# Peptides against a protein of PDB entry 1MQS: the designs that were tried, part 35

Target 1, 223 residues: chain A of PDB entry 1MQS
Amino acid sequence: ILKMLFLNKDLNNNDNITTITDDIFNQQEIIWKVLILDIKSTATISSVLRVNDLLKAGITVHSLIKQDRSPLPDVPAIYFVSPTKENIDIIVNDLKSDKYSEFYINFTSSLPRNLLEDLAQQVSITGKSDKIKQVYDQYLDFIVTEPELFSLEISNAYLTLNDPKTTEEEITGLCANIADGLFNTVLTINSIPIIRAAKGGPAEIIAEKLGTKLRDFVINTNS

## One batch from the design tools (peptide; aimed at target 1 L111 E117 I132 Q138)

Design b2_p20_6_s3 (made by RFdiffusion4, then SolubleMPNN; from b2_p20_6, 8 letters changed)
Fold by OpenDDE base, seed 5:
Structure b2_p20_6_s3 (fold): chain B 223 residues (1-223), chain A 20 residues (1-20)
Amino acid sequence: as target 1 above (223 residues)
Amino acid sequence: SEEERKKRYEEFLSKYKNLV
């Protein structure tokens, strides 16, 4: 998250958030930026950062992507939003209207290929592709609730997984979504976990899916 | 032109970084 707020420049991540922000604030010229969030990413940011941290990172204004925002044509913008068609369309509209000077786009999870192509096509039509500086998948589809506990904040997960009326297809779909969130977490912490799950239930399904994703990732990264 | 749009399209894609 901090790396994103500093336009994905290399940071010494061995220090705590306060130390990092203090060091940067004191040693480097702050680039003032606008931070554009959605409901999900707002929760993520709020779980990790304090308001003072945002200020020290050069975030002068933060707003929801769906809210009416005043144009700041001389100010760079950081988008940290869910990879949805709706958010893509809003970003493109902001680009068309020259709402900001530069656009640094960060998705909370992996942008599907079809949406990437759609975004690329729309941007190409605007003729303002030069204003797009970065497009990143940050893989922060989780909320830190405790130092050793986090949540994916998937609505009604327990109810859905334990309702006898839930179909196998629905269970499989939900388990896949959970596995995706966990996978994103693993990528974020940059370490391969040992997976433990209860046997004979959804947790096992999730563990298997996650294991497969991790194996595939390792193979693809090493190839 | 269509060619210019294609160039911009490719330029944009070059700015995308995905860890997956």
Scores: peptide ipSAE 0.392, ipTM 0.886, DockQ to the pose 0.660
OpenDDE base, seeds 1, 2, 3, 4: peptide ipSAE 0.045, 0.425, 0.173, 0.019; ipTM 0.491, 0.907, 0.706, 0.519; seed 2 fails the geometry check

Design b2_p20_6_s4 (made by RFdiffusion4, then SolubleMPNN; from b2_p20_6, 9 letters changed)
Fold by OpenDDE base, seed 5:
Structure b2_p20_6_s4 (fold): chain B 223 residues (1-223), chain A 20 residues (1-20)
Amino acid sequence: as target 1 above (223 residues)
Amino acid sequence: SEAERKKRYEEFLSKYKDLV
């Protein structure tokens, strides 16, 4: 998240948020930016950052993507929103309107190909692709609810996993999605966990999938 | 022009293809 606020520059993730923001505030000229969020990303940001942290990161204003926002044509904007058609359309409309000077688009999760193509198509029509400085997929498909508890906010996961009418394919698919979310969480925390799961159920499947992903990641990063 | 739009489209996709 902090990387995003600093335009995805490399930051020392070993430091706490306060130290990072203080160091950057003291060492570099602050680039003032607008932060555009949706409901989901607002919850994410609120769980990890204080208002003062945003200010130290150079966020002058933060607003919801669906809100009526005043044009700030001389100010760069950071979008941190869900990868949806609706949000893409709004971003493109903001681009068309020259609402901001630069556009740093960060999606809260993986952008599917069809939406990427849609974004590309719409941007190509505007002729203002040069204002889009980056498009990035964040690994933040989770919400921190408590200091040691988080949620992937997958709708009806419990019901799906416990419904006898649910097919094995559906269970497998859901488990894969959960594992992906957990994997992203691990990457965000930057710590390899010890995985503990109940045996004989979906949790075990998820644990196995997550373990595989983590092993593969470690191997790939060390190669 | 359509050609220019196509070029921009392809350039954009090429730049961000790794996101998908």
Scores: peptide ipSAE 0.358, ipTM 0.890, DockQ to the pose 0.336
OpenDDE base, seeds 1, 2, 3, 4: peptide ipSAE 0.048, 0.005, 0.000, 0.022; ipTM 0.701, 0.387, 0.351, 0.587; seeds 1, 3, 4 fail the geometry check

Design b2_p20_7 (made by RFdiffusion4)
Pose (drawn by RFdiffusion4):
Structure b2_p20_7 (pose): chain A 223 residues (1-223), chain P 20 residues (1-20)
Amino acid sequence: as target 1 above (223 residues)
Amino acid sequence: DDDVTENYNSFLNKYNKHYY
């Protein structure tokens, strides 16, 4: 999350510290930025970062994508928002409106090609595609409550999975999401683990789903 | 049409995935 608040800095280069000392912060000399969150993504940040931490990272203000936000045409913007048609539209609207000097679009989970092309087509007919400095799938779609306790914030799962009423489609879709939440966690750990799961029920489906996802990930690296 | 196509492609080239 902090690396993102630094415009995904230090990326594409060297450095293995973990929580930037102030003398180094003065090495790059950092400028204030607007931080745009949405309901879901605010729940992710406010769980691990205090307001003081945000300022210390160069974040002047933070507001939801849906609020009426007064313009700051000369101030950078970092969007950390859910990969939704609704949000993408607003980014396009803000981009046109010239609400901010720059855009650093960061997606909470992962943006589908479906919506990447959407955002791209809309932005193409603006004379301002040049202001979007970066667009990143961040893979931080979970909440870390205690140091080693995390949640996918998918309430009422035992019910949805065992309710006879539930479709054989709703179940597949739910497992697919849980598979993604785990995948989001696994990428954060930066370790491709061995999947072990109890057979017979949802844990297996999710295991095999996550297995396939992690399989492709390992492939679409080297070959 | 050329400018729209260049802007479209330029935007897509800015897309990335963050790996930890």

Design b2_p20_7_s1 (made by RFdiffusion4, then SolubleMPNN; from b2_p20_7, 13 letters changed)
Fold by OpenDDE base, seed 5:
Structure b2_p20_7_s1 (fold): chain B 223 residues (1-223), chain A 20 residues (1-20)
Amino acid sequence: as target 1 above (223 residues)
Amino acid sequence: SEEEKKRYNEFLSKYKTLIY
């Protein structure tokens, strides 16, 4: 995902997301870009990256593909969307309207041949194929099975965390609430959990907050 | 048209599958 945000340039993958973004932000000139997402890709991005990470990657604006977006003809755009006919048509329309300076298209899963050919045909008709810089697909479909599930019953938590319009402050606040809920759950179960969370996203924030709460609790209780 | 075919092929040359 980070590689995509840097226009699929080679990155040293052994470093933490935060370290990579910090190093790039401090050492290299940032190319400001627009990130276009759909509902599925928003969930994927939000699970891995913080809003601040996007900013450090040079994402100045991020929006849903189906939303009305202001033209930024001098700004390159990264599309990270599902390989559907609907999304392809929208991309082509954006191309026709010169909405952005350059188009870097990344599909969230494998692009069927028929859709690839359709996209190619439509782009060829526009006469603006030179603005398309990259067309990539990848496999990001993951199924996670969990033997034990519970809910904190926080209304719209998933939607809030996965909405590209949600601010960092809102995410942080919600993560704090989730961490509080998890902490209470841990106390109820009366066992210290092993915390596993995806790095760089809301899950990491929650894990960190929860860890701090648990450490503080243990220190205060044993004292 | 021949020009469209050229652009078509140019576009396809930019397609790549990323395997992580």
Scores: peptide ipSAE 0.370, ipTM 0.885, DockQ to the pose 0.330
OpenDDE base, seeds 1, 2, 3, 4: peptide ipSAE 0.319, 0.325, 0.321, 0.243; ipTM 0.868, 0.873, 0.869, 0.818; seeds 2, 3 fail the geometry check

Design b2_p20_7_s2 (made by RFdiffusion4, then SolubleMPNN; from b2_p20_7, 14 letters changed)
Fold by OpenDDE base, seed 5:
Structure b2_p20_7_s2 (fold): chain B 223 residues (1-223), chain A 20 residues (1-20)
Amino acid sequence: as target 1 above (223 residues)
Amino acid sequence: SSEIQKRYNAFLSKYSTLIW
């Protein structure tokens, strides 16, 4: 998150920013910028940062993407939002209206190809692609509840996985969603885990899906 | 237009690494 707030510049110091220290903020040039969030990303940010931390990172204003926001044409904007068609449309509309000087787009999770193509199509029509400085998948689709504890915020996951009335398709779908969330968390921690799961249940399905994602990621990153 | 297509392709090329 801090890396994102500093426009994804290489923070010279150890990639292991495990602690928000004043030293991190003092070492970076403060660029004043706007932070645009959705409901989900607001929860994510609020779980790890305080308003004062945002200010130290140069965030002058933070707002919800769906709120009526005043134009700040001379100020760069960081979008940190879910990869949805609706959010893309709003970003493009903000681009069309020159609402901000520069656009740093960060998605909370992986942007599907179809949505990337849609974004590309819409941006290409505007002729203002030069104002989009960055597009990133941040893989931050989770909430930190306590030190060394996080939540994927998947409602009724336990009930769904243990209800005899739940279909295999529903279980498989939910397991895929959980695996995606875990994958995002692993990427954020930047450490490849050893995966252990009980056999014969949802845990195994999740482990297999996660394992596949991690393997694919490693192969693609090393190629 | 050909120009829109060029911008489209350029944009996708720049950010295609986001697609796994």
Scores: peptide ipSAE 0.363, ipTM 0.878, DockQ to the pose 0.349
OpenDDE base, seeds 1, 2, 3, 4: peptide ipSAE 0.337, 0.350, 0.349, 0.360; ipTM 0.862, 0.869, 0.883, 0.869

Design b2_p20_7_s3 (made by RFdiffusion4, then SolubleMPNN; from b2_p20_7, 13 letters changed)
Fold by OpenDDE base, seed 4:
Structure b2_p20_7_s3 (fold): chain B 223 residues (1-223), chain A 20 residues (1-20)
Amino acid sequence: as target 1 above (223 residues)
Amino acid sequence: EKEKQKRYNDFLSKYKTLIY
């Protein structure tokens, strides 16, 4: 997250957020930016950073993407939002209206190809593609609850998976969602996990889906 | 159309997957 807030520049590896922000704040000229979030990404940011951390990262103001936002044509903006058509359309509209000077777009998870193409097409029509400086999949669709604990923030997941009344379709859908969240988490940790799951239940389904995603990712990144 | 395509491609070139 901090890397994103510093426009995806390389940061020194340090486990202490405060130390990182202090060092950067004291040693480098801060570029003041606006941070645009959605509901999900707000939760993600809030789980790991304090307001003071945002300030030290050069975030002068943060707002929700769906909120009415005043134009700041001389200020660069960081978008950290879910990869949805709605968010894309809003970003494009903001681009059209010259709401900000520069656009650093970060998606909380992988942007589907169809949406990428749509975004690219819309941007190409605006003639303002030069204002878009970065477009990243950040894979930060999770909540950090503790230094060694994260949550996918899926309500009633346990109940749903264990309720005899839950349909196979619902289970499969939920398992897919969980696998996606875990996949994003694994990519963020940047470590290959050992996956252990009980056989014969949702855990196995999740494990298989996650394993497939990881394998596919490795294949695609190494090609 | 050519210019549009160029901008399209330029945009796509900016798209990256960031793994931490």
Scores: peptide ipSAE 0.267, ipTM 0.843, DockQ to the pose 0.746
OpenDDE base, seeds 1, 2, 3, 5: peptide ipSAE 0.215, 0.214, 0.258, 0.256; ipTM 0.805, 0.811, 0.830, 0.833

Design b2_p20_7_s4 (made by RFdiffusion4, then SolubleMPNN; from b2_p20_7, 13 letters changed)
Fold by OpenDDE base, seed 5:
Structure b2_p20_7_s4 (fold): chain B 223 residues (1-223), chain A 20 residues (1-20)
Amino acid sequence: as target 1 above (223 residues)
Amino acid sequence: SSEQQQRYNDFLSKYKTLIY
């Protein structure tokens, strides 16, 4: 997240957030930027950063992507939003309207190929592709709650998985979703975990799915 | 158009998956 706020420049990851932001703030010229979020990414950012951290990172304004936003044609914008068709269309519209000077697009999770192609197609039609400086996806489909605990923020997961009325199909689907979130978390941490799960229930299903995903993972996922 | 295709390719070249 901090890398994103500093336009994906290399940062010393051995320091805490405060140290990193203080060092950068003191040693480098701050580039003021607008941060555009959605509901999900807002929760993610809020779980990791304080408002003061955003300011130190050069974020002068942060807004929701679906809200009416004032044009700032001389200010670069960082988008940190879910990879959805709706968000893509809004970004393209912002590009068309010259709402910002530069566009740094960061998706909160993996961008499907079809959506990437759609975004590329729309941008190419605008003739303003030069304003797009970065188009990155990443794996931040989780909320940090404690140093050793995180949440995928899946509503009523426990209830759904333990309700005897829940169908096997629903359980399988939810487990797959959870496994995806965990997989994204693992990639973000950049460390292969030892998976521990209770046997004979949904946790085992999730662990199996996660294990499969990790085994199938190729480090270089650039298309 | 050829220009559109060039812009399309240019855009795709900017795509990267980030792993922190």
Scores: peptide ipSAE 0.341, ipTM 0.877, DockQ to the pose 0.696
OpenDDE base, seeds 1, 2, 3, 4: peptide ipSAE 0.321, 0.291, 0.318, 0.228; ipTM 0.869, 0.858, 0.865, 0.810; seed 2 fails the geometry check

Design b2_p20_8 (made by RFdiffusion4)
Pose (drawn by RFdiffusion4):
Structure b2_p20_8 (pose): chain A 223 residues (1-223), chain P 20 residues (1-20)
Amino acid sequence: as target 1 above (223 residues)
Amino acid sequence: MSFSHAKDLTEEFNELVEQY
């Protein structure tokens, strides 16, 4: 999360510290930025970061994508928002409106090509595609409550999975989401683990789903 | 393996914008 608040800096290069000392912060000399969150993504940040931490990272203000936000045409913007048609539209609207000097679009989970092309087509007919400095799938779609306790924030799962009423489609969709939440966690750990799961029920479906996802990930790296 | 958990879409986005 902090690396993102630094415009995904230090990326594409060297450095293995973990929580930047101030003397180094003065090495790059950092400028204030607007931070745009949405309901879901605010829940992710406010769980691990205090307001003081945000300022210390160069974040002047933070507001939701849906609020009426007064313009700051000369100030950078970092969007950390859910990969939704609704949010993408607003980014396009803010982009046109010239609400901010720059855009650093960061997606909470992962943006589908479906919506990447959408955002891209809309932005193309603006004379301002040049202001979008970066667009990143961040893979931080979970909440870390205690140091080693995390949640996918998918309430009422035992019910949805065992309710006879539930479709054989709603179940597949739910497992697909849980598979993603785990995948989001696994990528954060930066370790491709061995999947072990109890057979017979949802844990297996999710295991095999996550298995396939992690399998392709390993492939679409080297070959 | 060594990798970053974050995926950069910038180049792909820019290519799509040019295509449109």

Design b2_p20_8_s1 (made by RFdiffusion4, then SolubleMPNN; from b2_p20_8, 9 letters changed)
Fold by OpenDDE base, seed 3:
Structure b2_p20_8_s1 (fold): chain B 223 residues (1-223), chain A 20 residues (1-20)
Amino acid sequence: as target 1 above (223 residues)
Amino acid sequence: LNFDPIKDLTKEFKELVKKY
């Protein structure tokens, strides 16, 4: 998410979100931008970032994609929305109306080929394709809503998992470490939890690894 | 387990725009 807010630039910092934003703010000129969300992505952002984090990232205004938004033709916009036909149509309409100077489009999950083609076709008709600077899929289809929260205190886990430069091996290794931490936590609680994880992402990998560990443990303890 | 949490589709998108 932070990378997205910085137009998917590399964030090479092992510090917490606040330190990263402070460092970037101090080292580079901040680019002010608008953040366009939907209901789902709003929940995601709210679960991960604080209002101050958005400000430090240069987000001057954030709004819902379906809301009436004032034109800011000199301000770049970051879209972080679900990959739906409706959202694509709205983005294209915003493009047609020159609502923003530049468009950085980030979908919350994988964009189907047909929708990518639809977006491209509509944008081609506008003749304003140059304003589309980026199109990304970002697998952030999760919400932290539970009051009972703990941390494994793995430094930069979120950043690592969301860094496009992170290798599959690094992700797998991190997921294994997380699974180990969770396994230890489960053993401490001395109860078998219901594991809920988003499918198609790191959470699923972790859940599978954890599940395997738990199954093996149960088998070994009962033998 | 080919998992990439972030995928840059910009190139593909630009190519498609040129096609239409």
Scores: peptide ipSAE 0.573, ipTM 0.903, DockQ to the pose 0.384
OpenDDE base, seeds 1, 2, 4, 5: peptide ipSAE 0.560, 0.558, 0.556, 0.569; ipTM 0.896, 0.896, 0.895, 0.899; seed 5 fails the geometry check

Design b2_p20_8_s2 (made by RFdiffusion4, then SolubleMPNN; from b2_p20_8, 8 letters changed; failed a check: too like the target's own chain)
Amino acid sequence: LNFDPIKDLTEEFKKLVEKY

Design b2_p20_8_s3 (made by RFdiffusion4, then SolubleMPNN; from b2_p20_8, 8 letters changed; failed a check: too like the target's own chain)
Amino acid sequence: LNFDPIKDLTEEFKELVKKY

Design b2_p20_8_s4 (made by RFdiffusion4, then SolubleMPNN; from b2_p20_8, 11 letters changed)
Fold by OpenDDE base, seed 5:
Structure b2_p20_8_s4 (fold): chain B 223 residues (1-223), chain A 20 residues (1-20)
Amino acid sequence: as target 1 above (223 residues)
Amino acid sequence: LNFDPIKDLTKELKELIKKY
């Protein structure tokens, strides 16, 4: 998140949030930026950063992507939003209207190829591709609630997994989604976890799926 | 594993834009 707020510049990873923000605030000229969020990313950021941290990172204002936002044509914007068609359309509309000077787009999870192509097509029509400075996929599809505790914020997961009326296909699908969220979390932490799960239930299915994803990733990254 | 959890799609996007 902090890396994103500093336009994806390399930050020294060994410092706590306060030290990083203080050092940058004191040593470098602050580039003031607008931060555009959605409901999901707002929860994510709020779980990790304080308002003062945003200010120290040069965020002058933060707003929801669906809100009516005032134009700031001389101010760069950081988008941190879900990779959805709706959000892409809004970003493109903001681009068309010259709402901001520069666009730094960060998706909270992997952007599907079809949506990347859609974004490209729409931006091409605007003739304002030069204002798009960065597009990144991030793996921040989680909320940190407590030290060493996080949530994927999947609605009714417990109920769905424990309802006798839930089909095996639905369970498998949900387990895959959970495994994807966990995988993203692991990548963000940048450490290979030891996976522990109860046997004979959905937790085991999730653990197996996650294990497969991690193994595949390690193989592909080390090759 | 210095995994960068951030994937830069900027170049890919720019290339796609040129196709249109």
Scores: peptide ipSAE 0.538, ipTM 0.890, DockQ to the pose 0.697
OpenDDE base, seeds 1, 2, 3, 4: peptide ipSAE 0.535, 0.527, 0.537, 0.530; ipTM 0.888, 0.887, 0.889, 0.887; seed 3 fails the geometry check

## One batch from the design tools (peptide; aimed at target 1 S124 S129)

Design b2_p21_1 (made by RFdiffusion4)
Pose (drawn by RFdiffusion4):
Structure b2_p21_1 (pose): chain A 223 residues (1-223), chain P 21 residues (1-21)
Amino acid sequence: as target 1 above (223 residues)
Amino acid sequence: VVEDKTEEFKELVEKYKEENE
């Protein structure tokens, strides 16, 4: 999360510290930025970061994508928002409106090509595609409550999974999401683990789903 | 781990600009 608030800095290069000392923060000399969150993404940040931490990272203000936000045409913007048609539209609208000097679009989970092309087509007919400095799938779609407790914030799962009423489609879709939440965690750990799961029920489906996802990820790296 | 879609986004914008031309 912090690396993102630094425009995904230090990326594409060297350094293995963990929570930047102030003397180094003065090495790059950092400028204030607007931080745009949405309902879901605010829940992710406010769980691990205090307001003081945000300022210390150069975040002047933070507001939801849906609020009426007064313009700051000369101030950078970092969007950390869900990969939704609704949000993308607003990014396009803010981009046109010239609400901010720059855009650093950061997606909470992962943006589908379906929506990447959408955002891209809309932005193409603006004379301002140049202002979007970066678009990143961050893979932080979970909440870390205590140091080693996390949640996918998918309430009422035992019910949805065992309710006879529930479709054989709703179930597949739910497992697919849980598979993603795990995938989002696993990528954060930066370790491709061995999947072990109890057979017979949802844990297996999710295991085999996550297995396939992690399998492709390992492939679409080297070959 | 993050996925950078910046170059892909810029290539798509260029493709759509070409189609409009």

Design b2_p21_1_s1 (made by RFdiffusion4, then SolubleMPNN; from b2_p21_1, 12 letters changed)
Fold by OpenDDE base, seed 3:
Structure b2_p21_1_s1 (fold): chain B 223 residues (1-223), chain A 21 residues (1-21)
Amino acid sequence: as target 1 above (223 residues)
Amino acid sequence: MIKDLTEELKKLIEEYRKKLE
């Protein structure tokens, strides 16, 4: 994933994500990019990267592929999306409209031959093939299935928390909603979790709020 | 494992371009 964010340049795989991002940030000029995701890839990115990791990788803006996105014709774009006909059509439309300066396309899984042909055919008609710099597939080779994994079904939570344009009030509100959802889940399953959260971000805020709610609940029910 | 499709895509694009001409 880090390789993708740095336009598939060779990275030293022996270092952790933080060390790699810090080294690159300090030693090289940052190329600012837009990151285009879908629902599946958003979940993957959220599980692997911290909020500051994207910024250190030069990602200034990130958005869902199906969302209405503003044109940034002078900014290169990294697509990290599922290999579907719908996503291909959107990418081609973005290409036609000169939405970005360069296109780095990374599919989460294997791109079927028919879709590769379709992409090629559509791009050939646009005459803008030079803007497509890279195309990769099979980026996600692992499926993590945890039996105790669940979703709160909060739309665009990751994007909202990681978007630099999001206000503090919006972040606080979302964190409260997440904490409420987790609290309700804990009550439903009748099990008190061990809370683990990264320091210095929204996760810590959520953890603190959840911890407070749980403590208050235990005190009030034992009383 | 990540697979690079760039060259293959470029080749296909060129083939389709020639057919339009």
Scores: peptide ipSAE 0.633, ipTM 0.953, DockQ to the pose 0.314
OpenDDE base, seeds 1, 2, 4, 5: peptide ipSAE 0.632, 0.627, 0.630, 0.622; ipTM 0.954, 0.953, 0.955, 0.951

Design b2_p21_1_s2 (made by RFdiffusion4, then SolubleMPNN; from b2_p21_1, 11 letters changed)
Fold by OpenDDE base, seed 3:
Structure b2_p21_1_s2 (fold): chain B 223 residues (1-223), chain A 21 residues (1-21)
Amino acid sequence: as target 1 above (223 residues)
Amino acid sequence: AIKDLTEEFKKLVEEYRKKLA
């Protein structure tokens, strides 16, 4: 994933993501890029990278592929999306509209031959194939499933929390909504969780809010 | 393993371009 964010350049084989990003940040000029994701890839990025990691990798903006995005004709774009006909059509449309200066396409899984041919055919018609710099696939070779993993189904939560354009008020509001959802879940399953959250970010805010709600609930019910 | 399809893609684009001329 880090390799993708650095346009598939050779990275030093350090096992620590933070060390890699720090080394690159200190040694190389940062190329600012846009990161285009889908729902699946967003979950993957969220599980592996921190906000600071994206920033250090030169990701200035990230968005969902299906969302309306503002043109940034002077900015290169990294696509990290599922290999679907829909996503291919969107990429081609973005190419036609000159939405970005360069296109680095990375599919999360194997790209079927028919879709590769479709992409090539559509791109050939546009006459803008020179803007497509890379096409990669098979970035994700496994899916980690945890039996006790669930989603609150809050749309674009990660993007909202990690977008530098998001206001503190919006973050606070979203954190409150997440805490409410978690609280309701705890009540539904009738189990008090052990709360773990990273320090210094939205997760800590959520954890604190949830903890307060649980404490208040326990006090009020035992009373 | 991550696979680079860039060259194959570029080749296909060129083939389709030739069919359109």
Scores: peptide ipSAE 0.660, ipTM 0.956, DockQ to the pose 0.313
OpenDDE base, seeds 1, 2, 4, 5: peptide ipSAE 0.658, 0.656, 0.655, 0.645; ipTM 0.957, 0.954, 0.958, 0.953

